# Designs tried in a protein design run: peptides against a protein of PDB entry 3V4O. Part 24

Target 1, 234 residues: chain A of PDB entry 3V4O
Amino acid sequence: DQPLAKDKVALLIGNMNYREHPKLKAPLVDVYELTNLLRQLDFKVVSLLDLTEYEMRNAVDEFLLLLDKGVYGLLYYAGHGYENFGNSFMVPVDAPNPYRSENCLCVQNILKLMQEKETGLNVFLLDMCRKRNDYDDTIPILDALKVTANIVFGYATCQGAEAFEIQHSGLANGIFMKFLKDRLLEDKKITVLLDEVAEDMGKCHLTKGKQALEIRSSLSEKRALTDPIQGTEY

## One batch from the design tools (peptide; aimed at target 1 D30 E162 H168)

Design b2_p16_5_s1 (made by RFdiffusion4, then SolubleMPNN; from b2_p16_5, 9 letters changed)
Fold by OpenDDE base, seed 5:
Structure b2_p16_5_s1 (fold): chain B 234 residues (1-234), chain A 16 residues (1-16)
Amino acid sequence: as target 1 above (234 residues)
Amino acid sequence: MVESPVTKEIFDPERE
């Protein structure tokens, strides 16, 4: 009855050094720390920083090549972004000002492609803004998603809200990763784990009323990041 | 630099 993963693969993207937008700092340390944690969970991890649109699309393509039936796929993104009509858009470092959907990567499109691979679990951890981009008037027309009941979104902030970095003298985690890293290794259903992270964020005076985690999921099985890989001697 | 339409905000909790 223990859920098994065929394999576990993660793509981590941290964009900081934007050409036409304010620079960020937290993605560097966030990607580094998340990489170490996921490797402890036996994920195959590809970690990339400061990707152009071309590089981001290539990274996603390579990530998809590693996915197959029963594979756990995790996509983490930290950087600028926006949400229009329920669709999340990740902003590459070479995006123009203002950027539009054609300059960005749509997370829901990636999800669709992951579903075609018949993955065992699809986890998206998005540390980006979720405000509407008024410069983008495109109404996305996406194909209907398959009913796979294996999807989990962890949004660093609420719908329609901004995400923040905390000013420090040195390198420090973003708000989301600050709390996520303390729970990530726990052997719990991923939605339960994220719910506890949400509670931790809510109790902290630095984040209470400022930034709240939103969990959106369709997960009918007790899947955890700690689930063993099929055929292993763990 | 022109202000971006949507960007993360950076704040200092010690100054707030």
Scores: peptide ipSAE 0.174, ipTM 0.739, DockQ to the pose 0.420
OpenDDE base, seeds 1, 2, 3, 4: peptide ipSAE 0.034, 0.108, 0.056, 0.078; ipTM 0.490, 0.573, 0.561, 0.635; seed 2 fails the geometry check

Design b2_p16_5_s2 (made by RFdiffusion4, then SolubleMPNN; from b2_p16_5, 9 letters changed)
Fold by OpenDDE base, seed 5:
Structure b2_p16_5_s2 (fold): chain B 234 residues (1-234), chain A 16 residues (1-16)
Amino acid sequence: as target 1 above (234 residues)
Amino acid sequence: MVPQPVTKEIYDPERE
């Protein structure tokens, strides 16, 4: 049977204008284009730019309030970030220099909260660096995640690697979004879709050997972003 | 400013 979503909700965050860190440019266009695509897929989309820590936490809280049993949740982030001990940290625009885990939002903590909502699908698309932050020696103590088999991570870069913005003539998007946007509307299992995006990225001379997509998933069902919403939601 | 931590890098192939 075709999987059905109870609802589909997405939170898109693009941080560019950092106060104490290098400014970025791509998140503006990336968030805008992804918003339009996800709306075509009947997602309820909240798109936000240049969020402080306080604003990011509030946005996540509001996002979580829209999640419930069977709901598809998608979190997209473009900005500065790091990965320590397998945990991904999104950096708010008002983060100090240097930033530490207490200044950032942990993606795995958000996942834990999404699992408590008994969501139908949890998708994380993270366009940020995955290098270790040597200024943060905190060892995260996270609660064990439930085994829900409905989790997909799309990392714009490999574990331990940097993510890049390429300023090139005709290239307005970040590297990840450049390839993702071409396939996002395809009616395919989300992991299959992302695998094809990874191949496209690997074929491009601008990105080959520089940045590669990593897919980490535990998805036991054929869930797609194109899955219809059950019932009358509108 | 304190030395920069891990940050996303901007790469301009036309400038390199």
Scores: peptide ipSAE 0.184, ipTM 0.744, DockQ to the pose 0.400
OpenDDE base, seeds 1, 2, 3, 4: peptide ipSAE 0.034, 0.106, 0.131, 0.080; ipTM 0.605, 0.563, 0.637, 0.624

Design b2_p16_5_s3 (made by RFdiffusion4, then SolubleMPNN; from b2_p16_5, 10 letters changed)
Fold by OpenDDE base, seed 5:
Structure b2_p16_5_s3 (fold): chain B 234 residues (1-234), chain A 16 residues (1-16)
Amino acid sequence: as target 1 above (234 residues)
Amino acid sequence: MVAQPVTKEIYDPERE
C-alpha cells in the first residue's frame, strides 16, 4: 500500500562564509537548488545560510517543533564538518580554529530528538568531510537510539574521506548535489534513489575515484520523498 | 587564517 506522510518538513543549512576557516562557495547554489526541488515535492522547506552556532541550534529547535508522529523530516547540511567515532559534527561559521565537538552540532543527537517525535521518516543528507578531527579527543557518550527502522543517511563521501566542491566551466557545486539534483524527484524508495546517485557519481570521470557516496540506512518500509501527504489531494 | 586539518576542499579539474 502507498505510504503516507503526516507532513513533510526539511531544514537546509549551507555554511560557507566561515570566520576562522576556508570559505566555501557551493553551499549557496546547492541549498538553492535543493530548496526548489523539495518544494516541488511539497516539503515545507526552511533554507538558511551561514549560521552561527547559536543560530544553528535555534534552527534545529524550530525544525524539531514542526516534527510529529508520521512526519517526514529531512536535514541537509553543506559545509565543513568531521566525523569522530561514527558521530557527524556540523561546523558553524563562527566555530573557532581548531573546532571541537562543543563548538559543533552532532547529527546523531538531532536524530535522537527526531526519534522522540515518532517521525515517519528521517533523512540526513550530509555534504561535509568525514575525516577524524584530531583536535577533538572527546568520545561521545550518546544514548542508545530507538529501533525505529526509518533512518537514512546519505553521506557525500566515504567514511574517513574528504568532501569536495567541484568547479567546472563556471559551475561550482558540491559533488554530492551535482548528482543528487538529477534524481531527487524520482518516485522511488529513498535508499534506491540514493543508490542510483552513487552509481552516477561512480560513472562520471570527474568524480570517479575522487568522491563516493555512502548510504547508511535502517528503513524497513518503502518510503519515498514523493510520498503524498495524508489528507491531501495529491 | 590558520589551516584546519579537517576541511572541505575545492576541486577544479581545469586547474589540476
Scores: peptide ipSAE 0.183, ipTM 0.739, DockQ to the pose 0.403
OpenDDE base, seeds 1, 2, 3, 4: peptide ipSAE 0.076, 0.165, 0.048, 0.178; ipTM 0.617, 0.735, 0.570, 0.737

Design b2_p16_5_s4 (made by RFdiffusion4, then SolubleMPNN; from b2_p16_5, 9 letters changed)
Fold by OpenDDE base, seed 1:
Structure b2_p16_5_s4 (fold): chain B 234 residues (1-234), chain A 16 residues (1-16)
Amino acid sequence: as target 1 above (234 residues)
Amino acid sequence: MKPQPVTKEIYDPELE
């Protein structure tokens, strides 16, 4: 039977103009292209650029308000970030140098809140570094996650590794989006889709040995981004 | 200036 989504909602955040950290370029293009693709998939998309800590927290809160039982939720982030003790931290543009967990948004905390909404699918696409931040020795105490079996993480890079932008003249995608955009509209289980993206990235001579996609999931159902919204005709 | 923590890097194939 064809899985159905009650609704499909996406929050896309691209941080590039950092105050105290190196500026990025790809998030602008990546967010724009992903927005167009997700809208073709009938997602309600909120796309935001260059968010401060306060603005990011507000955006997440508003995103959560759109989630409910059976809703597909997708969070995309492109910007600076780090991973400490298995926790992913998104860095706001006004983060200090050095930044710590208190200055950043923890993805796992967002996931917990999404689970409380009883969503049908939780997808995280994180285009950021996953290196350890040695300036942050805080060990977050997180509540245990529920066993919802509907979680998919697409990490642009491997654990402990860097993520890159490809520098070209003009507008260029980040490495992750370069490959993701070619397959995003395919009617496939999201983990299968991401696996194919990973293979594409691995075959490219520019990215081979430099950046590899990591997929982490507990998805027990054949859920796809192309799944129709309940009550709608296509 | 405080040391810069790990951040996302830009890969320029023309520079390599």
Scores: peptide ipSAE 0.181, ipTM 0.740, DockQ to the pose 0.438
OpenDDE base, seeds 2, 3, 4, 5: peptide ipSAE 0.166, 0.136, 0.180, 0.170; ipTM 0.740, 0.716, 0.752, 0.749

Design b2_p16_6 (made by RFdiffusion4)
Pose (drawn by RFdiffusion4):
Structure b2_p16_6 (pose): chain A 234 residues (1-234), chain P 16 residues (1-16)
Amino acid sequence: as target 1 above (234 residues)
Amino acid sequence: SSLPEELQSRYPELVP
């Protein structure tokens, strides 16, 4: 009755040095921090910075190859992003200005590929803005996803809103990771853990009225990032 | 000198 993971795998991407868009600073320290915490939780973690579109697609293909039945899969992205018609896109460092959906990675398409591997848990922590891209002409009409009841999204901000880091950030984490890092080691269902992070973030004066954590979850089983890996000793 | 603590968006700031 203790939920188990076949394996725990994560892909972390932090994009900062944009060629044609404002540069960011905090993704480096955000990725460094989450890498350490997830390693403490026995995840196999690939952590990468400043990825072009090509590198981002390759990184996600490698991550998909590590996924199989019953595996917990986690993707964390810190950098520029946008959301059109409910679909979230991650923007690579080589994105032109303006850019469209073909220059970016659609998170929902990644989720579809993860479900095909029959993962036991799918977690997306998207630490990016979610405003519309006016230059993105295209429409989704993506296939409906299977009902796997194991999907959790932790958006650093609400749809149509911005996610933030501290100006001239130096050593400071961005807002989402500032609060996520203090809770991530808790032995609680990931949905509940993210809800506590949402409450902590609500006390932050800098972001009142402009950034709030959004949890979207269909996870029915009580799965946690601290769940033991099957066949190891707990 | 120290700078005030302020927010930086992760929005891409697209051209008009």

Design b2_p16_6_s1 (made by RFdiffusion4, then SolubleMPNN; from b2_p16_6, 7 letters changed)
Fold by OpenDDE base, seed 4:
Structure b2_p16_6_s1 (fold): chain B 234 residues (1-234), chain A 16 residues (1-16)
Amino acid sequence: as target 1 above (234 residues)
Amino acid sequence: SLLPVRLQSYDPELPA
């Protein structure tokens, strides 16, 4: 009765060294630490830093090729981003200033493509700002989604708000990863796990009134990142 | 399925 994954695959993208936008620091350590944690969970992980639009689109395409029926797919992104009309856009490092939707990757479009692969679980962890991009008046026309009841979004911040990184002299996590990394290995339904992360963020003096985790999900089964891979348990 | 497990970085400060 234990939920099983046919396989577990993760794509982690951290964009920091933007050409036309403020440079970031947190994605470096966040991607690294998340990589190590997901590997402990037997995820097959592809981690990439500082991707141009071309590289980013190729990375997503390659990621999709690794997905199949029953596979757990996890997409993590840390970098600049925005949200227009409920659609999340990840910003490549070579995006112009200002950037528009045609310069960026739409997360919901990726989700649609993941659904076509009949994945067992689709997890999106988006450590990016969700503010409206006033320089982009395009209304996205997205393909219709299927009803799969296996979708989990973890937004590092609330809709319309910003995501932040801890300001230290050395390498430091973003606020979201600071709390996520302490719970990621727990054997709990992914939505329950994220809810606990949200509570941890809420108790922190640094984040109170500044940043709050938003969980958006339609997950009808008790699926966890710790779920064993079908046919093999190690 | 077999998948590449790798970390590609353009930042020299990425820890090993």
Scores: peptide ipSAE 0.022, ipTM 0.512, DockQ to the pose 0.025
OpenDDE base, seeds 1, 2, 3, 5: peptide ipSAE 0.020, 0.018, 0.017, 0.017; ipTM 0.510, 0.516, 0.483, 0.509; seed 2 fails the geometry check

Design b2_p16_6_s2 (made by RFdiffusion4, then SolubleMPNN; from b2_p16_6, 7 letters changed)
Fold by OpenDDE base, seed 4:
Structure b2_p16_6_s2 (fold): chain B 234 residues (1-234), chain A 16 residues (1-16)
Amino acid sequence: as target 1 above (234 residues)
Amino acid sequence: MELPVELQSYDPALSP
């Protein structure tokens, strides 16, 4: 009863060189490391850095074109972001200051589009802050989601909190990626894997009381990132 | 033991 993926596709976005907001450092390394790991898992990986709003929307559109029935889709984002009314917004590098939802990409909207593709698994790894944007009072109107029971959110931080990167000797990694990379290749249900990452992250004295991984999932099957692709031996 | 590290928030630090 081993779950099979029709294919496995990942879009990784790291925004760091913002025009009107503080620059970041970790997304570069984090995207690189995650790319290598996911490729070892036979994911088709598209990795992009420093995307404008236009480029981000195009990247998502292209990503969606690669999705189909039974395909595993994974979206990773590292950069500035916010959460309003339970909706996550990824901030493009050319976003104004202040930015609003109209300037950003809504993750839940992407999820809706992924569901339309009848994907086998939808994984979102969001390495961004989840604080409310007080400059945006817009209540997003999103299309209703289907009941697919194949959704996993890994938030780098808890609701209303910040995500951090660590800098050591000129190197930088996000706290989330620091621990995720050590377990990503394990053959475990994705929610179990993330739970272990959460425990590891919880032992980090640097972010104790500041950042904690949140897992939000509706996953009724034992699906793992290591699941083989249909029609392949390995 | 961990070497000293610095934390940088992903907070966009929005300003009017």
Scores: peptide ipSAE 0.317, ipTM 0.741, DockQ to the pose 0.563
OpenDDE base, seeds 1, 2, 3, 5: peptide ipSAE 0.301, 0.313, 0.313, 0.297; ipTM 0.735, 0.733, 0.723, 0.719

Design b2_p16_6_s3 (made by RFdiffusion4, then SolubleMPNN; from b2_p16_6, 6 letters changed)
Fold by OpenDDE base, seed 1:
Structure b2_p16_6_s3 (fold): chain B 234 residues (1-234), chain A 16 residues (1-16)
Amino acid sequence: as target 1 above (234 residues)
Amino acid sequence: MSLPVKLQSYDPELSP
């Protein structure tokens, strides 16, 4: 049977104009492209750029309010970031240098809150570095996640590795989005779709040996971003 | 060709 979504909600965050860190360019284009694609998939999309810590936390809170039982939730982030002890941290534009976990948003904390909403699908697309932040010596103690089989992580890079953008004179997609956008509308299980994206990215000469997509999932149902919304939404 | 820019920075030496 074709899985149905109660609703589809996406929060897209692109941070570029950092105060204390190198400025980026790709998140602007990437957020724009992904917004258009997700809207074609009938997602309700909130796209935000250059968020401070306060603004990011507020955006996440508002996003969570839109989630409910059976809702598909998608969080996309493009910007600076790091990973400590398996926890992904998104860096706000006003984060200090060096930053610590207290200055950043922990993705796993967001996931915990999404699980409480009994969502139908939780997708995280994280276009950020995953290197250890040696300036952050804190060990986060997070609440245990529920054992749900509806979680998909698409990391733009491997654990302990870096993600890149190529800054040309003009605006261009980051590496991850360059390949993701070509397949995002395909009617396939989300993990299968991402696997194909990973394969395509592996052929890129610019990041070969430097950046590779990692998929981490616990998804026991054949859920796709193309799944129709239950009932009459329009 | 432009060099890749890392999507991460926490080195104090890079602070303005």
Scores: peptide ipSAE 0.084, ipTM 0.643, DockQ to the pose 0.216
OpenDDE base, seeds 2, 3, 4, 5: peptide ipSAE 0.028, 0.029, 0.082, 0.031; ipTM 0.573, 0.572, 0.643, 0.592; seeds 2, 5 fail the geometry check

Design b2_p16_6_s4 (made by RFdiffusion4, then SolubleMPNN; from b2_p16_6, 7 letters changed)
Fold by OpenDDE base, seed 2:
Structure b2_p16_6_s4 (fold): chain B 234 residues (1-234), chain A 16 residues (1-16)
Amino acid sequence: as target 1 above (234 residues)
Amino acid sequence: MELPVKLQSYDPELSP
């Protein structure tokens, strides 16, 4: 019996035009392509670019309002970021230099809030660096997460490492999205799908020894992005 | 080819 989603909602954020940090290019294309793919999967997709801290927080709040029991929630982020003490921080375009945790959005805090919604699946696709921010020594106090067994993290890079984008002539994907987009529509358990993406990315000579996809999951059910929405014909 | 890094530490030269 195939799992069903009550609904499927995705928030895609691509930050490129930073005020105080190097500008990026790939998030534009990555968000665009991912939007189209997720819509083919019947996700309700909100795609936003170049968000300030205020706008990012509002976007997350609005995203959370769309979540409910059994809803599949997917958060994709492409931009600058860092990881301190296992907590992932997304950097808004208006973040100061240097930025600290109070200037950024903590993904694990968002996860906590998603769990409170009793979602059917929580997927985080984080196309950002995971290096420690040495300018932020704040130790976050996070509440214990619920044991929901419906969490999947796709980190574009491994712990303590950097994530990269390809900037050739014109617009190009980040490394993560380059391979993710080729498999995203496959009817497979999301962790299996990401594992295949990891293998594909591992063959890329540009990032060998520099960037590797990490999958962190607690998913006790065969949940896929292709899972049909309850009450819909398929 | 050097790839852009999606992380920025403190660099005052990058401030406009």
Scores: peptide ipSAE 0.099, ipTM 0.640, DockQ to the pose 0.132
OpenDDE base, seeds 1, 3, 4, 5: peptide ipSAE 0.032, 0.078, 0.028, 0.071; ipTM 0.573, 0.573, 0.591, 0.634

Design b2_p16_7 (made by RFdiffusion4)
Pose (drawn by RFdiffusion4):
Structure b2_p16_7 (pose): chain A 234 residues (1-234), chain P 16 residues (1-16)
Amino acid sequence: as target 1 above (234 residues)
Amino acid sequence: PLPEALQSRDSELPPL
């Protein structure tokens, strides 16, 4: 009755040195911090910075190869992003200005590929803005996803809104990780854990009225990032 | 030291 994971795998991407878009600072420290915390939780973690579109597609293919039945899969992205018609896109460092969906990675397409591997848990922590891209002409019409009841999204901000880091950030985490890092080791269902992070973030004066954590979850089973890996000793 | 302020992770695209 203790939920188990076949394995725990994560892919972390922090993009900062954009060629044609404002540069960011905090993704480095955000990625460094989450890498350490997830390693404490026995995840196998690949952590990468400043990825071009090509490198981002390769990184996600490698991550997909590590996924199989019952595996917990987690993707964390810190950098520029946008959201059109409910679909979230991650923007690589080589994105032109302006850019369209073909220059970017669609998070929903990645989720579809993960479901094909029959993972036991799918977690997306998207630490990026979610405003429209006016230059993105295209339309989704993506296939409906299977009902796997094991998907959790922890968006650093609401749809049509911005996610933030501290100006001239230096050593400071961005807002999402500032609060996520204090809770991530808790032995609680990931949905509940993210809800506590949403409450902590609500006390932050800098972001009132402009950034709020959004949890979207269909996870029915009580799964946690602290769940033991099957066949190891707990 | 400078006061704390927010920096967006928005792409800051120009208008159409």

Design b2_p16_7_s1 (made by RFdiffusion4, then SolubleMPNN; from b2_p16_7 with P1K R9F D10S S11P)
Fold by OpenDDE base, seed 4:
Structure b2_p16_7_s1 (fold): chain B 234 residues (1-234), chain A 16 residues (1-16)
Amino acid sequence: as target 1 above (234 residues)
Amino acid sequence: KLPEALQSFSPELPPL
């Protein structure tokens, strides 16, 4: 009864060198470390840094082309972001100040497109803030989602809250990746794995009362990132 | 352990 993936594909985006917004540090290291880990899990990984709006949209389009029936798709994003009306928006490096939804990529819209590919698993790991953008009053109209029961969101922070990186002179992880990387290779259902990461993060005194992992899932099968690819001996 | 200072992944927005 071991679940199988037709293939495993991941798109990792780390935006840090913003033109009109404060620069970040953690996305560089976080994307790098996550890339190495996912490759150990036999993911086909595309890792990109500092994408403009145009480049981000193209990257997502190319990512979607790699998805098909039964494929595991994982999208990781580290950078500036916001959440309005339950929709998550990833901010490109060339976004204006202030940015609006028209300048950003909506994660839930990407999910809709992934569902059209009949993927086996859709995982979103969003290391971004989830505060409301008061400068954007647009209410997004999204297409209806299918009932696929194969969706997992790992939010680095709570609704309405901020995600943080360690302010250090040297290279360091964001808070989310610091704990995620220690468990990512474990052979566990992805929601169980993230739950353990949440507990580990909860022990961090730096983010107590500031940042906590939120898991939002509709996953009816015991699917793990370690699931073997169909046709392989692994 | 970790340094005590944190940086938010939120841009500083202009005054309302």
Scores: peptide ipSAE 0.243, ipTM 0.728, DockQ to the pose 0.710
OpenDDE base, seeds 1, 2, 3, 5: peptide ipSAE 0.098, 0.205, 0.221, 0.204; ipTM 0.617, 0.705, 0.719, 0.720; seeds 3, 5 fail the geometry check

Design b2_p16_7_s2 (made by RFdiffusion4, then SolubleMPNN; from b2_p16_7 with P1S R9F D10S S11P)
Fold by OpenDDE base, seed 4:
Structure b2_p16_7_s2 (fold): chain B 234 residues (1-234), chain A 16 residues (1-16)
Amino acid sequence: as target 1 above (234 residues)
Amino acid sequence: SLPEALQSFSPELPPL
């Protein structure tokens, strides 16, 4: 039986022009390419670049307003980030140097809020570093998650490691998006799709021993990004 | 093929 989405909504954030940190290039191209692909999959896509902390929080709030029971929610982030104690933090462009958790957005907190919406699927694609931030000793107290069995994380890199873009290449993808874009439209369970992306990325000689895709999922149903929206015919 | 130079999505942190 074909799973159905009540609707499909995506928030894409690409931060590159940081005020107090090195500038990036890949988020620009990666966000635009992913936007086009997700729209082909009938996602309602909000794509934003270079967001301050205030703007990022507002964008997430607006994104959450579009979520409801059975809706597929996808959050993509490309930019600076870190991971402390299993919590992923997205860094706004106006974050200080060094930044702390209070300056950043915690992905797991967003997941908690998505669960409250009773979404049909929660997908996080995080193209950011996952190194520990030694300048942030805060242990965040997160609200307990529900057991919804509809969660998929695609981390561009493994725990404690860095994500990379091609340096000085003009309009080039980050390593993660380079391989993701080739398979994103395939009609496959999202975890299977990401596994294939992981294999493709693993063949990249540039990132061998430096960056590897990590898939973390609790997905009990065969849900795909290609799943049709309820009440629509294709 | 890809260029050989990569840039990290990590900021340069001051030394501890």
Scores: peptide ipSAE 0.241, ipTM 0.735, DockQ to the pose 0.701
OpenDDE base, seeds 1, 2, 3, 5: peptide ipSAE 0.184, 0.217, 0.218, 0.183; ipTM 0.705, 0.720, 0.718, 0.710; seeds 1, 2, 3, 5 fail the geometry check

Design b2_p16_7_s3 (made by RFdiffusion4, then SolubleMPNN; from b2_p16_7, 5 letters changed)
Fold by OpenDDE base, seed 4:
Structure b2_p16_7_s3 (fold): chain B 234 residues (1-234), chain A 16 residues (1-16)
Amino acid sequence: as target 1 above (234 residues)
Amino acid sequence: AAPEALQSFSPELPPL
């Protein structure tokens, strides 16, 4: 009854050195830490930093080429972002100020493309703000999603709220990654794992009333990041 | 313990 992955593939993007926006620090550490953890989970990991719009779109395209039926796909993003009308937008480092949706990558569009690959699991870990971008009044028309019951969103923050990094003696770590990294290797259903991370984050005195993890899922099977790859025995 | 500070992942936007 153990779920199996055909393969496990992750794309990690950390944007920090923005041209027209404040620079961040945490994505550097967070991407590296998550890369190490996911590799321990036998993910094929592509980790990229400071991507332009063109580079981000190419990275997503290449990521999608690695996906196929039954493959676990995980997308992690740390950087500037916003949410308009329930759509999450990742901001490239060369985005203008202010940026608009046409300058950014829509996560829900990526999800649609992942569904077309008939993936076994689609996980999005979005360490970005979810505030409304008032400078973009565009209402995107997205293709309808299929009912696949294999989708998990881990939002570092609540709708309309901000995500934060902790600055400590020159070191920086995102609040989300600070707690996620301690549990990521646990053999638990991914939604259960994230729920525990949410509880741990809730104990952080720095972010009380400022940031809370939101889990949005449609996952009908007990799938975990620790699930073995088909044809392998551990 | 060294002081801790938070930095938002939100960009600085011009005033509306």
Scores: peptide ipSAE 0.244, ipTM 0.729, DockQ to the pose 0.782
OpenDDE base, seeds 1, 2, 3, 5: peptide ipSAE 0.229, 0.236, 0.236, 0.230; ipTM 0.723, 0.731, 0.726, 0.729; seeds 1, 2, 5 fail the geometry check

